# Peptides against a protein of PDB entry 2AKA, part 165

Target 1, 299 residues: chain A of PDB entry 2AKA
Amino acid sequence: MEDLIPLVNRLQDAFSAIGQNADLDLPQIAVVGGQSAGKSSVLENFVGRDFLPRGSGIVTRRPLVLQLVNSTTEYAEFLHCKGKKFTDFEEVRLEIEAETDRVTGTNKGISPVPINLRVYSPHVLNLTLVDLPGMTKVPVGDQPPDIEFQIRDMLMQFVTKENCLILAVSPANSDLANSDALKIAKEVDPQGQRTIGVITKLDLMDEGTDARDVLENKLLPLRRGYIGVVNRSQKDIDGKKDITAALAAERKFFLSHPSYRHLADRMGTPYLQKVLNQQLTNHIRDTLPGLRNKLQSQL

## One batch from the design tools (peptide; made by RFdiffusion4, then SolubleMPNN)

Design b2_p24_3_s3 (from b2_p24_3, 13 letters changed)
Fold by OpenDDE base, seed 5:
Structure b2_p24_3_s3 (fold): chain B 299 residues (1-299), chain A 24 residues (1-24)
Amino acid sequence: as target 1 above (299 residues)
Amino acid sequence: SSELQKKLEELFKEIDELNEKLKS
């Protein structure tokens, strides 16, 4: 079972080399969410490093195939820069930005061509995620006026695939009924079979309110359920607060909160990572029969 | 390319092998 995710990684790399990644129905997890939903923070918390572009508006402008690999060493590799090992994760961030700009130009446009990033770390479980651009309604800068639809079209290329699981990231301090992530998930997965809900910003909810009903899977039920997380604040990120300390604070948050204490063992970033690893592994196993023939037919 | 084709064939072989193991 330990070799299933790496096998899919090799498939992703092979097909990405010819620009066919988006057209293939590989068993994978696509990450979707509105802008500022906390997607980048969740991914960085998995790695324990700051390595994703930050800023206002659309930050992710190309799909990022993030391949986490448990290893005794810590470094990153890009498929487009074979042989180069990145040990400074700030350089990883810069490379993502540079490679994005190389393809999209300086107009803050988007491209469906993925960036393949593999991160080796002793602090991660084997896990592959496809980070997708954040959904938006308002163009910024030199973005085309139809950028919202371009993003949606890009997302649909991934999330409509039958073997694609959907990690829907929604902030708790916004109306969850109007969550961009949950809306698109419901559109392509109406029975909630392929969707995993992540609720961020639980610490930013108004006093006297909570997301208990959502987290207990009672409000908008998903077969694969919901997991709440608490990310670093923007102030903490700017202050370079240690992610390890943030994870401890997250644990404390759930344990001390009257509405979430009973769920604490099924909440938080470490639990999310574990669940995603298990679900992806099982999903690959379930889809492996016939995968060869399916892939061949799609070429 | 020939190289890509060879790589895919190897990967497909691995898939087949894994499928056999999972059935056992």
Scores: peptide ipSAE 0.308, ipTM 0.857, DockQ to the pose 0.775
Fold by OpenDDE base, seed 2:
Structure b2_p24_3_s3 (fold): chain B 299 residues (1-299), chain A 24 residues (1-24)
Amino acid sequence: as target 1 above (299 residues)
Amino acid sequence: SSELQKKLEELFKEIDELNEKLKS
C-alpha cells in the first residue's frame, strides 16, 4: 500500500502538465486555515526545513501541491523546472516566491494555478498536501478589495471535491467556535466526514485554560478527530531555532502539561504526519475503484 | 500530446492492476 501515494503524485503531475490539476477530483488533502494560524510551520515541520515564504499578511498566494516522498537522499524538485534538484531549501523558498510573483505580479494578488513541489527526504513519510492561501478579511498592501472572496473561491475549488480531505488548522489562542478553518470545513463537510482538525498555538493559551475538550473530540466532534501541535514562535524562526529541537520541545510540552499528558502519544507533529499518511493511503484505497473512469471522463 | 496520453494510459493500467489486487 506504500505505492498508492506515489501513484496519485504521478497522476497529479500528469494532469498539471495539461493545466487541469485544480479541476480534478483526486484523493488529496487540502490545508485550510486563517492567516497566522500556523499552517506554514506545520508543513515545514514535516520536512524539517525552512522553505516556505514568510512575512506579514498573505504569504501563500498560489496553491502549493507539496509532495513528500521518503527517500535515502534529501532534495526538492519543482514541476515547472523539471530536472533541477534543489538541496538548499533557502533556494526552494526563493523559487516559490519568484514563481508566485511571476504569475501574480507585484500587487500581491492570488492565482489558482498550482505550484507543484516534490521533496525527497529520509525524514518524511509519503504524504501529499495542497497548501492553500490563508483566509483573510482585510486586504494588505495593493491587494484587491475583494481578496477575501477570491481566496474563498479558490479554497472552494478544492474543498468541495468529494475526494478531498480537509486539514483544518486552527489556533488554540482564539475562539475555536469562530475558526475560519472549521467554518469552511463545516460548510462543505457538514457531517465532519472529510475533515481532520489541527490545533496550533496550544502553548500560547491563557494560563488556566486548555483545549482538552476539543482535542478529546467532545466540543466540536469530527469523525477523523483533532491533533494538537506546538510550532516554533516567530522569534524562534527568526533566531533559526532548529526544527529537531522544536519537535523535542513540543513533545515535552504535551508530556508536562496536566491537561494534555494523557493525550501526548496522540499529539504532536510526528504523530500528525503518521496519521495523515495513513488517512491519505486509506482514502486513496477507498477511492481507487472507479477512479480511472472518472479521470478519463474529465480529460 | 501523444506522450502525455501514453503516460496516462500507463497510469490507468497501474490503477486497474491495483484495483484487481485490492479485490483479491
Scores: peptide ipSAE 0.304, ipTM 0.857, DockQ to the pose 0.747
Fold by OpenDDE base, seed 3:
Structure b2_p24_3_s3 (fold): chain B 299 residues (1-299), chain A 24 residues (1-24)
Amino acid sequence: as target 1 above (299 residues)
Amino acid sequence: SSELQKKLEELFKEIDELNEKLKS
């Protein structure tokens, strides 16, 4: 079944080519989270490369269909730039920024038109994620005052789809009960059937506090549970801390933390990647019956 | 386009084939 995710990738590419935005109900995982929730860091940790745009405020302004493909070689390809292989991931970042600006303009507006990026790497599992703009109430640059609602509307186009799984990314150092990611997930998935919780910034929690109850799925239960991760700090990113070293530090964090040690084998970025691969594969398998007819009827 | 339609049809065939495999 290792080819199920690549098959869906080809479907995504094909439908993207005809300008179909978010009106198709493909089995996929949409990534949602508030601004600075740590979404980009999680995705980069999967790849082991720095390749996503960085900056203050909203960075992702178009849906990014990130298709990770396990391969013996390491390179990236864009659907909009056919035939070009990117081996320098800084160039990948620049291309995302350029392509985003090409469509949205210079005002840092948003567009529902996705960017399709495929990354081949020996260091990844097959996994496709749709990275969506971060939820924010604060316009940046020349963004309109109603940017919050524009983003929300865009997100809803994806997360309301029945076959869309939701990766809800929430920072632990904020009130999880008020997490934007969990709120939107609860709105469209009230029974918690399609939502996977990711808790970031566990290392930034106040002394004497922990997210044990959340990670044990006792506070805000999700059928698919929660996985905690520790991302690189901004200082580490600026200092070019190696992602491999960061992953080792993450492992050490969970193993050495009194509140999380017993959960350590079910925490961390590598485990998250495995779980997402498995859940997406299984989800595709479950939705595959009738998918052809459903997709055809939507054309 | 006709080419895209053909590609989609091929993908649909692959889906059908996989469904048959998974049914077993």
Scores: peptide ipSAE 0.312, ipTM 0.858, DockQ to the pose 0.756; fails the geometry check
Fold by OpenDDE base, seed 1:
Formats: sequence, C-alpha cells, structure tokens
Structure b2_p24_3_s3 (fold): chain B 299 residues (1-299), chain A 24 residues (1-24)
Amino acid sequence: as target 1 above (299 residues)
Amino acid sequence: SSELQKKLEELFKEIDELNEKLKS
C-alpha cells in the first residue's frame, strides 16, 4: 500500500492546478489549532528542518498542502514553481512567505488558495497534511475585523468533508475544554470519528498537573485517540536548536515523567508521524472504492 | 486543458488498478 499516499498527492497537485482542491473530498488530514497551539512546530519536527513562517499572530495565511515523501535525497519542490529544487529550507520558508504575500497582499489577509509543497527526505515517512491558518479572535495589523470568521470559513471548507481527517492540535497548558481545535472538530465531527488529537506543550503545564486523562482518551474520547508531543520552545526555535536534539529531549520527557512514562512508547513526534502515516494510508484505502466516480462528479 | 485531462485519466486508471488489487 506504499503507493496510496503518492497517488493522492498526484491527485492533489492535478486538482490544485484547476483551483478546485479545496472543494474536493480527497482523503486527507487537515491540521487545525489556535495560532500558538504548536502546529508549525509539529510539522517542522516531522521534516527535521525549520521551513515554516514564524512570527506573531497569523503565520499560516493560506492552506499549505505539505506532502512528505521518503527519499534518499533531501529537497523541496513547490507546485507553483515546477522544476526548482530547494535544498536550503530557509529558502523554502521565504518562498512560502513570498507566495503567500503575492496572493494575499501585505495586509496579512488570508486566501483559500493552497500552496502545494513537497518535501523529499530520508527522515520522513510518506505523509500528506493540509496545514490551515490558526484560529484567532483578535485581528492583528491590517487584518480585517472579521478575520476570525474568514479563517473559520476557510477551515470549514476542509474539515466538513467526510473524507477529511482532522488533526486537532491543542496546547496542554491551556484549558483543553476551551480548545479551539477540539471545538471545531466536535462541531464537524461530533462523534469523534475523524479527529486525531495532538496535545502540545506538555512540558509547560503547571507543576502538579498533567494531561494523563486526556492522553489516555478518558476525558474527551476520540475514536482515533490522542498523542502527546513536546515541541521546541520559542527560545529554542529562535536559537535554531537542532530538531534531532529536541526529539531526544521529547523522548526523555515522556520516559522520565511519572504521569506519562507508561505511555511513552505511544507518545512523541516520531510516533505521531508513524500513526499519521498509517491512518492516512488506511483511510485512503478505505475511501478508494468509488473515489474516481466521486471526484469525476465534482469536476 | 487536454494535458490535465490526460493526467487525470492516468490517475483514475491507477485508482482502478489499485481497487482491483485491494479486492483480492
């Protein structure tokens, strides 16, 4: 079943060329969460490179179709600039920013038009994610006062689709009951059938508190469960701390924490990547029957 | 475009082939 994810990648690319990617019910994983939930860090940890826009407020302003492909070489390619291989991931970040600004302008607006980025790496499993703008309630800069609703509308274009799995990213150091990610997931997936929970910032929880009940799927049950991760701190990111070192620290965190030690083998970024690969592969397999006809009917 | 249509047909063919394999 190794060809299933690449097949969907080619479908995504083909339909993106005609501007209908967001309207199609492709088997995919949409990443949702608040602006500071740690979505970008999770994605960068998969690649092992710093390549996503960073800053205050809304950093992701267009859907980013991130296609990870296991390869012997490491480079990135954009659908909008075919033939150019990026080996410097800083240039990848700059291209994302430039392409975003080209479409949205300089007012930090949003656009529903996806950016398609394919990353080849020996350090990744085949995995495709659609990174969506972070949910916010407060406009920043020159953003329109209704930016919150614009973001929600954009997210809904993806997460309402029946074949869309939802990677709901929530920080543990905030009230999970008020998680923007879990709220939107529950709105479109009330039975928790399509949602995978990711709990970030476990290392930033108050002393004496833990997210054990959440991670054990006992507090807010999801069929597909929860996976905890520990991302680099903002200081570490600014200092360009090595992601490999951060992943080792993450492993150590789970192994040494009394509340998470027993879950350690089912936690962390590497495990998350593996689970997402498996979930997506299986999901594609399950949706493949009739997919052709469904896609044709949507053209 | 005609090129896009050809690409889609190829992809749909691959889907069909994979579906047949998965049935076995």
Scores: peptide ipSAE 0.308, ipTM 0.856, DockQ to the pose 0.764

Design b2_p24_3_s4 (from b2_p24_3, 12 letters changed)
Fold by OpenDDE base, seed 3:
Structure b2_p24_3_s4 (fold): chain B 299 residues (1-299), chain A 24 residues (1-24)
Amino acid sequence: as target 1 above (299 residues)
Amino acid sequence: SAEFQKELEKLFEEIDKLNEELKK
């Protein structure tokens, strides 16, 4: 049913408008991962545009409710800027930064108050994600010394909810056993029922190593499995490599890699988007019975 | 907020409608 995700979007907007979003158990997907795990690139690849803040350290400092809506037109809208349509995605990036700074100040602090961004595009499937601040252990700039715990507490407000699915983003070029994303997911979802694994940076693994066992769901099994992706490198971004070309390169990567060729049809950003759309839709359907009563009891 | 309550009621009605459709 195509209308399920838009329905939840309207719920998110309504509750965000009254400041109750963090306290409600809406069927949604929270995105978690360490800093530089590739979360922002994954989200931008869904849209096919550069629109998220970039930088070192903690970039996402407020929850970003990213609502992707398939449409014949391409534009973005913020809940806090009603009536304004953004067609320049650079302006979208600037608005996210400005709105973040408005609430958190210039000290690179964090706030649990979400930003609601809706993107209409012919190039997306209906999909809503809550992008959360990247986990970090090292304060940067004027961040408070306990920023790690502040971020963790913020994440826990979302991922502990029963109806929250967890998109755990982990880089392949790091020890997966030490993945911040998988650690927090395991803490709140020990049976791996709500967690979807995303493995980034597969193209940056050392020669002679691969993540085949992870992607085949054999190393750290999740009910919902793992999907590998290849994001644009910083060099590619700086070189103005467009996302379309990057997606083609990603496809080529999986097809040509001896360890991943057999998995190629179940890998990559387009497949991830499809899977997330389907899983979110099904999850909303499964949680819809009694949702009204549950939400009312939480108000 | 009156606006919120109105929207919420509408959304809950839609949820109820969808639930009925899913039972078929």
Scores: peptide ipSAE 0.423, ipTM 0.909, DockQ to the pose 0.810
Fold by OpenDDE base, seed 5:
Structure b2_p24_3_s4 (fold): chain B 299 residues (1-299), chain A 24 residues (1-24)
Amino acid sequence: as target 1 above (299 residues)
Amino acid sequence: SAEFQKELEKLFEEIDKLNEELKK
């Protein structure tokens, strides 16, 4: 049997080329999270490279279809510039920024038109994620006052689709009951059937507090569960801390923490990547019957 | 476009093939 994820990647590319991707119910994972929830760091940790735009405001302003493909070589390709292979991931970051600005302008506006980025690497599992703009209530730059609602409307185009899984990224050092990611997930997936929870910033929780109940799926149960991760701090990123070293530190964190040591084998970025690969593969398999007919009816 | 239609047809055939394999 051929790999199912690459098949869906080709569907995504084909439909993106005609501008209908947002209207189709493809089996995919949409990534949602509040601003500064650690979403970009999670994605970069999968690749092991710094390649996403950074900033204090909403950085992702267009959907980013991130297609990770296991390969013997390491390079990136954009759908909008076919034939160009990027081996410097700093250039990948610059291209994302340039392509975003080309469509949205310099006023930090948003656009629902996706950027399709494929990354080939020996260090990744096959995995496709649709990175969506971070939820925010505060306009930045020349953004209109209703930017919050524009972002929400964009997110809803993806997360309301029946075949869309939701990767909800929430920081542990904030009130999880008020997590924007979990709120939107609960709104569109009230039974928690399509949502995978990611809890970031576990290392930044106050002494004497922990997210054990959440990670054990006891507080806000999701059928697909929660996975905790520890990302590099902004200081670490600015200091050019190596991602490999950060992943080792993450492993050590879970193993040494009294509240998480018993969960350590089911936590961390490598485990998250594995789970997402498996969940996406299985989800595609489950949705494949009737997919052709469904897609044809939506064209 | 003709290119899109050709690719789509190919992809649908692959989906059909995979579905037949999954029924086993």
Scores: peptide ipSAE 0.452, ipTM 0.916, DockQ to the pose 0.709
Fold by OpenDDE base, seed 4:
Structure b2_p24_3_s4 (fold): chain B 299 residues (1-299), chain A 24 residues (1-24)
Amino acid sequence: as target 1 above (299 residues)
Amino acid sequence: SAEFQKELEKLFEEIDKLNEELKK
């Protein structure tokens, strides 16, 4: 059972190498969310390092297959840069940006061609996520006016697949009913069978309001439920607050909040990582029968 | 490529093996 996620990782790498991964229905988790929904922060919190592109507008412009692997050592490897081990995660960020620009150009265009990044760390559970471009209404740079639809089309290539789980990231300080993540999830998963809800920015909600009903799965029910997280603020990021301290603050937030204290053990980034590991593992197991034949038919 | 085919064969064999194990 411990080898299930690594198996899928190898499948992803193999098919990515031949440029056919987009057409395959691999058991995987796609991460979706609007711009500034907190996706990057969630992913970085899993690793405990800053390594994703940051900035205004669309930062993820290619699918990023992020393969987290529990290991005694800490380093990163790219499929497109075989043999090079990255120990400086700033260099990882730069490589993502460079590789993205190499394919898309400097106009902030998008490409459906994935970047495969494997991160070895003692601080992670085995977990693979496909980070997708954030949904946006506003073109940036030299992006065409229809960039929103281009992004959506790209996302649909992943999230429409039956074996694709959807990690829908939504900020709590915005109207959840208008969440881009939940909208697209509902479109392709109307029964809420494949969607895991992540609620970010719980610490930024207006005084006197809370997301308790959402987190308790009472407002917009998902079979796989919701998990709330608290990411570092932009001020914290700029102030170089480390992720370890942020995780401690997150724990404190849930424990001390009257609306969330009873849920605290089922909230936060560490719990999210655990749940995703378990759900992905189980999902791979459930889809493994017939997977070979299915993949062969798609080649 | 030949390398791809070789890797794919290994992966498929592993899938088959795991499926047999899961039946237990």
Scores: peptide ipSAE 0.438, ipTM 0.913, DockQ to the pose 0.840
Fold by OpenDDE base, seed 2:
Structure b2_p24_3_s4 (fold): chain B 299 residues (1-299), chain A 24 residues (1-24)
Amino acid sequence: as target 1 above (299 residues)
Amino acid sequence: SAEFQKELEKLFEEIDKLNEELKK
């Protein structure tokens, strides 16, 4: 059972090498959210390193298959440059940017061709996520005028698959009823069977307001529930605030907040990692019967 | 490619073994 996620990782790598990754219904988790919803921060908090591209507008422009593997050593590897071990995570960021620009060009467009990144670390649980471009309504720079629809079409290639779980990332300081992540999830998963809710920016809510009803799964119920997290501020990221310190601050936030104290043991980034590891493992197990036949029929 | 086919066969064998174990 402990080898289920690594098995799917090997499947992802094998099919990515032949250019068929996007067309296969592998058991996996797709990460969706609006621009600036906090997706990149959540992923970096899992690793404990800054390694994702940063900037204004659309940051993620290709699907990123992020494979986290618990190991005694810490390093990263890309499928497109096998044998090269990255120990400096700034170089990982630069490689993502370079590989993205190589395919998309200078117009800041998007491509459906995934980047496969594996991170070995003693600080992670086995977990694979597919990070997708952030949803936007407004083109920036030299982006095509139909960029909104291009992003949507790309997301739909993943989230419409029956074996795809959806990690819907929504900021608490915005109207959750208008969350881009929850809207797209509801469109393809109307019964909320495949969707896991993540609520970010809980520390940025107006005084006297809280997201308790959402986090308790009472407002917009999902079968798999909601998990709240507190990410580093943009100022903290720019100042290279230590992620370990940020995780401690997150724990303190939930414990000290009157509305969230009773939920504190079921909130935060470490708990999210644990839940996602368990849910992905169980999901792979549930989909394993007939998976061979299904994959063969898709080739 | 021959390499892909070999890897795929290995992965399918592993899937089959795991499925048998999960049925117990």
Scores: peptide ipSAE 0.432, ipTM 0.912, DockQ to the pose 0.793

Design b2_p24_4_s1 (from b2_p24_4, 12 letters changed)
Fold by OpenDDE base, seed 2:
Structure b2_p24_4_s1 (fold): chain B 299 residues (1-299), chain A 24 residues (1-24)
Amino acid sequence: as target 1 above (299 residues)
Amino acid sequence: SSSLQQELEKLFEEIDKLNEKLAE
């Protein structure tokens, strides 16, 4: 069972090499959310390193297939530059930016062609996520005026696939009923069978308010439920606050909050990573029958 | 390429073995 995720990773790499990655209905998790919803911080917290592009507007402009692999050593590899091992995660960030710009140009456009990044680490569970561009209604810089629809179309290429699970990331300090992530998930998964909810920015909610009803799966129920997380503040990120310290602060937040204390063991980034590993493993197991025949027919 | 095809066949063999184990 432990080898199921790596097996699917090898399939992803093989099909990416022939340019057919986006058309495959492989068991995977697509990450969706509005801009500034906290997606990048969640992914970096899994790795325990700062390695994703940061900035204003649309930061992720190509799908990022992030393959986490538990290993005794820590390094990263890109599919587009095989044999090069990255041990400095700042260089990983720079490579993502350079590879993005190489394809999209200087106009900050988007491309549906994935970047495949594998991270080996003793601090991760086996997990594959597809990070997608953040949904936005406002073009920035030289972006095309229809960028909103281009992003939506790109997301739909992934989330409409039957074997795609959806990690819907929503900030708690905004109206959850109007969450872009939950809206798109509801559109393609109306029964809430493939969607896992992540609630960020719980520490930024107005005094006297909480997201307890959402986290208890009572307000907008999903079969796979909701997990709350607390990410580093922008000041903490800019100040290079240690992720390990941030994870400890997250744990303290849930334990000390009157509304979340009873849920604390089922909240936070480490728990989210465990749940996603289990969900993906089980999902792969369920989809393995007939997978060979389906893949063979797509060659 | 022939090398890619060989890699895919190896992966398919692994999938078949896993499916057999799951069916037991």
Scores: peptide ipSAE 0.138, ipTM 0.766, DockQ to the pose 0.714
Fold by OpenDDE base, seed 5:
Structure b2_p24_4_s1 (fold): chain B 299 residues (1-299), chain A 24 residues (1-24)
Amino acid sequence: as target 1 above (299 residues)
Amino acid sequence: SSSLQQELEKLFEEIDKLNEKLAE
């Protein structure tokens, strides 16, 4: 079963090359969340590198198919520039920005055409995620006034697919009942069968409050449950706080918090990565018997 | 196009092998 995720990656690459990305129901995980929900930080914590565009407003403007592959070496490759190995992850960030701008222009528009990025690393588990643009209500720059709906329509192209799992990222320091991620997940997955909840910013909650009920799956139950994480703050990112140090701080946070201590072994970024690897692998296994016939009929 | 088709055929063969293992 260790090679199931790489197999699906090869399928994704093959179909991307022929321009049939949106119509394929391949087993995958789509990452959804509002702007500033902490999506980028979660993904960077998996890799252990700063490599995603940062800024205010809409940072991700194209779907990013992030293929993590466990390897003895560490480097990144883009499907749009095969043969070029990136070892400096700052250059990876710059390439994402450049490739985004090439398609969308300077108006900060969005495009449904994915960027395919493969990261080989000894520090990652095999995992494929589709990072989607953050949901927003406020257009920035030269964006059209209906940008909110354009983003939503783009997300729906992914999350409505039956074989798409949904990683719903919500900040704990905001009203979870109004979480954009959980709302869209509930819309397309009303029974909560395909959704994995991630709760960020647990360290930023008001004193005397906690997200225990959510994390224990008692408030808004999902079949696949919730996992809490603590990402680097913007101050930490600006201060170039090391991701390894941040992961240690995250572990300490859960172990020392009165409301989360009993959940600590089922929380944090490393546990999330493991769960996602297992969930995706199992999901591929479950869908594989029908995948062959479906793909053959679509060619 | 020919290269892509060959690659897809190989992928389908791998899927078939995996399906056989899962069916056991």
Scores: peptide ipSAE 0.133, ipTM 0.757, DockQ to the pose 0.704
Fold by OpenDDE base, seed 4:
Structure b2_p24_4_s1 (fold): chain B 299 residues (1-299), chain A 24 residues (1-24)
Amino acid sequence: as target 1 above (299 residues)
Amino acid sequence: SSSLQQELEKLFEEIDKLNEKLAE
């Protein structure tokens, strides 16, 4: 069953090459969340490397199709520069930034044209995610005043598709009722059938408060449930804290926390990665027959 | 392009094979 994800990756690559990505309802997981919700950190934790652009405001400005492939070797490849293997993940980050700027210019605008990045690693499960621009209310730099709506429109191109699963990333230290991720998910998935909730920043909650009810799927129920994670702090990222160490700290956090100890085996980044792999695989299996028929009709 | 069509056909064949295995 694990071979289904690579198969869809090939489909994604093929369609990206012809510019038809937007019209295809491929089984995929779109990552949505407000700015600073912790999306990039979650993705980097999967890879175990720092490779995504960082900064204030909108970091992801193009959809990033991140294809994680379990392999004996560790390297990255971009669809736009075939044949070049990146072993330095700082160079990966720089390439994302350069390729983004090439299309969007220097105004920090957005583009719906995806960047396709494949990461081979012995430390990942097969998993494909589409990282989408973070939802924002405030333009930064030379961004157009309607950037919020541009981002929303871009997100809607993905999340409205029936075969799109939604990874809704929300910080626990903010009012979850006002989560941009959960709001957009609820809009396009009112029954909560396609949405997976990720709760970040559990370690930053006020003393005496917890997200237990959310994580137990009692507050805002999703069919696919919620998974809590603890990401590196910005200080830790700036200090180049090792992701492996951070993952160990995350495990310790859940095990030692009175409110989360009983959930610890169903929390954390490694568990999230496993769940996403399984859910995507199953989702592909369920959608492939229909996808084949649709694609054949378009030939 | 003819190359894309060929690639898609190969992918469809693989999908079919996988579907057959799953139906088993």
Scores: peptide ipSAE 0.132, ipTM 0.752, DockQ to the pose 0.687
Fold by OpenDDE base, seed 1:
Structure b2_p24_4_s1 (fold): chain B 299 residues (1-299), chain A 24 residues (1-24)
Amino acid sequence: as target 1 above (299 residues)
Amino acid sequence: SSSLQQELEKLFEEIDKLNEKLAE
């Protein structure tokens, strides 16, 4: 089963080369969330490196197919520049920004054309995620006034697919009932069969409040449940706080919090990675018998 | 391209092999 994710990665790469990525119903996990929900931080915590664009407003402006591959060495490769190995993750960030700007221009527009990034690392499990632009209602800079709808349309191209699992990222310090991630997930997955909830910013909740009911899957039940994580603060990110130290702090947070202590073994970034690896592997296995025929019919 | 087609064919062969294993 360990080879299933790499197999799908090769399919993704092959279909990306022919420009048909958005129309394919490949088994995949799409990451959705509002701006500042903590999506980028979750992904960076998986890699243990700072490599995603940062800033105000819409940061992710193209789908990012992030392929994590367990390896003895650490480096990154882009599909659009095969053969170039990136060992400096700052250069990875710069390449994402440059490649995004090349297609969208400097007006902070969006494009549905994916960027394919593969990261080899001894610190990752095999996992492929499609990071999608953050949902927003407010245009920034030279963005068109209908940018909200453009983003929504782009997300719908992925999340409406039957073989797409949805990683819905929501901050705990905001009203969960108004979560952009959960709203879009509910629209396309009303029975909660394909959605995995991630709750960020648990450490930023008001004193005397907690997300226990959410994390216990009692408030807004999802078949695949919820996983809480604690990301680095913006100050920590700006200060280049070590991700390993942040992961230790996350573990400490859950263990020491009276509302989450009993859930601690099923919380945090490392657990999330394991769950996603398992979920994706199983999902590929379940879809594999019909995958060839489906793919051939779409070519 | 012909190279892409060959790659896809190899991938489909691998899928077929995996499907056979899963069916056992």
Scores: peptide ipSAE 0.106, ipTM 0.739, DockQ to the pose 0.705

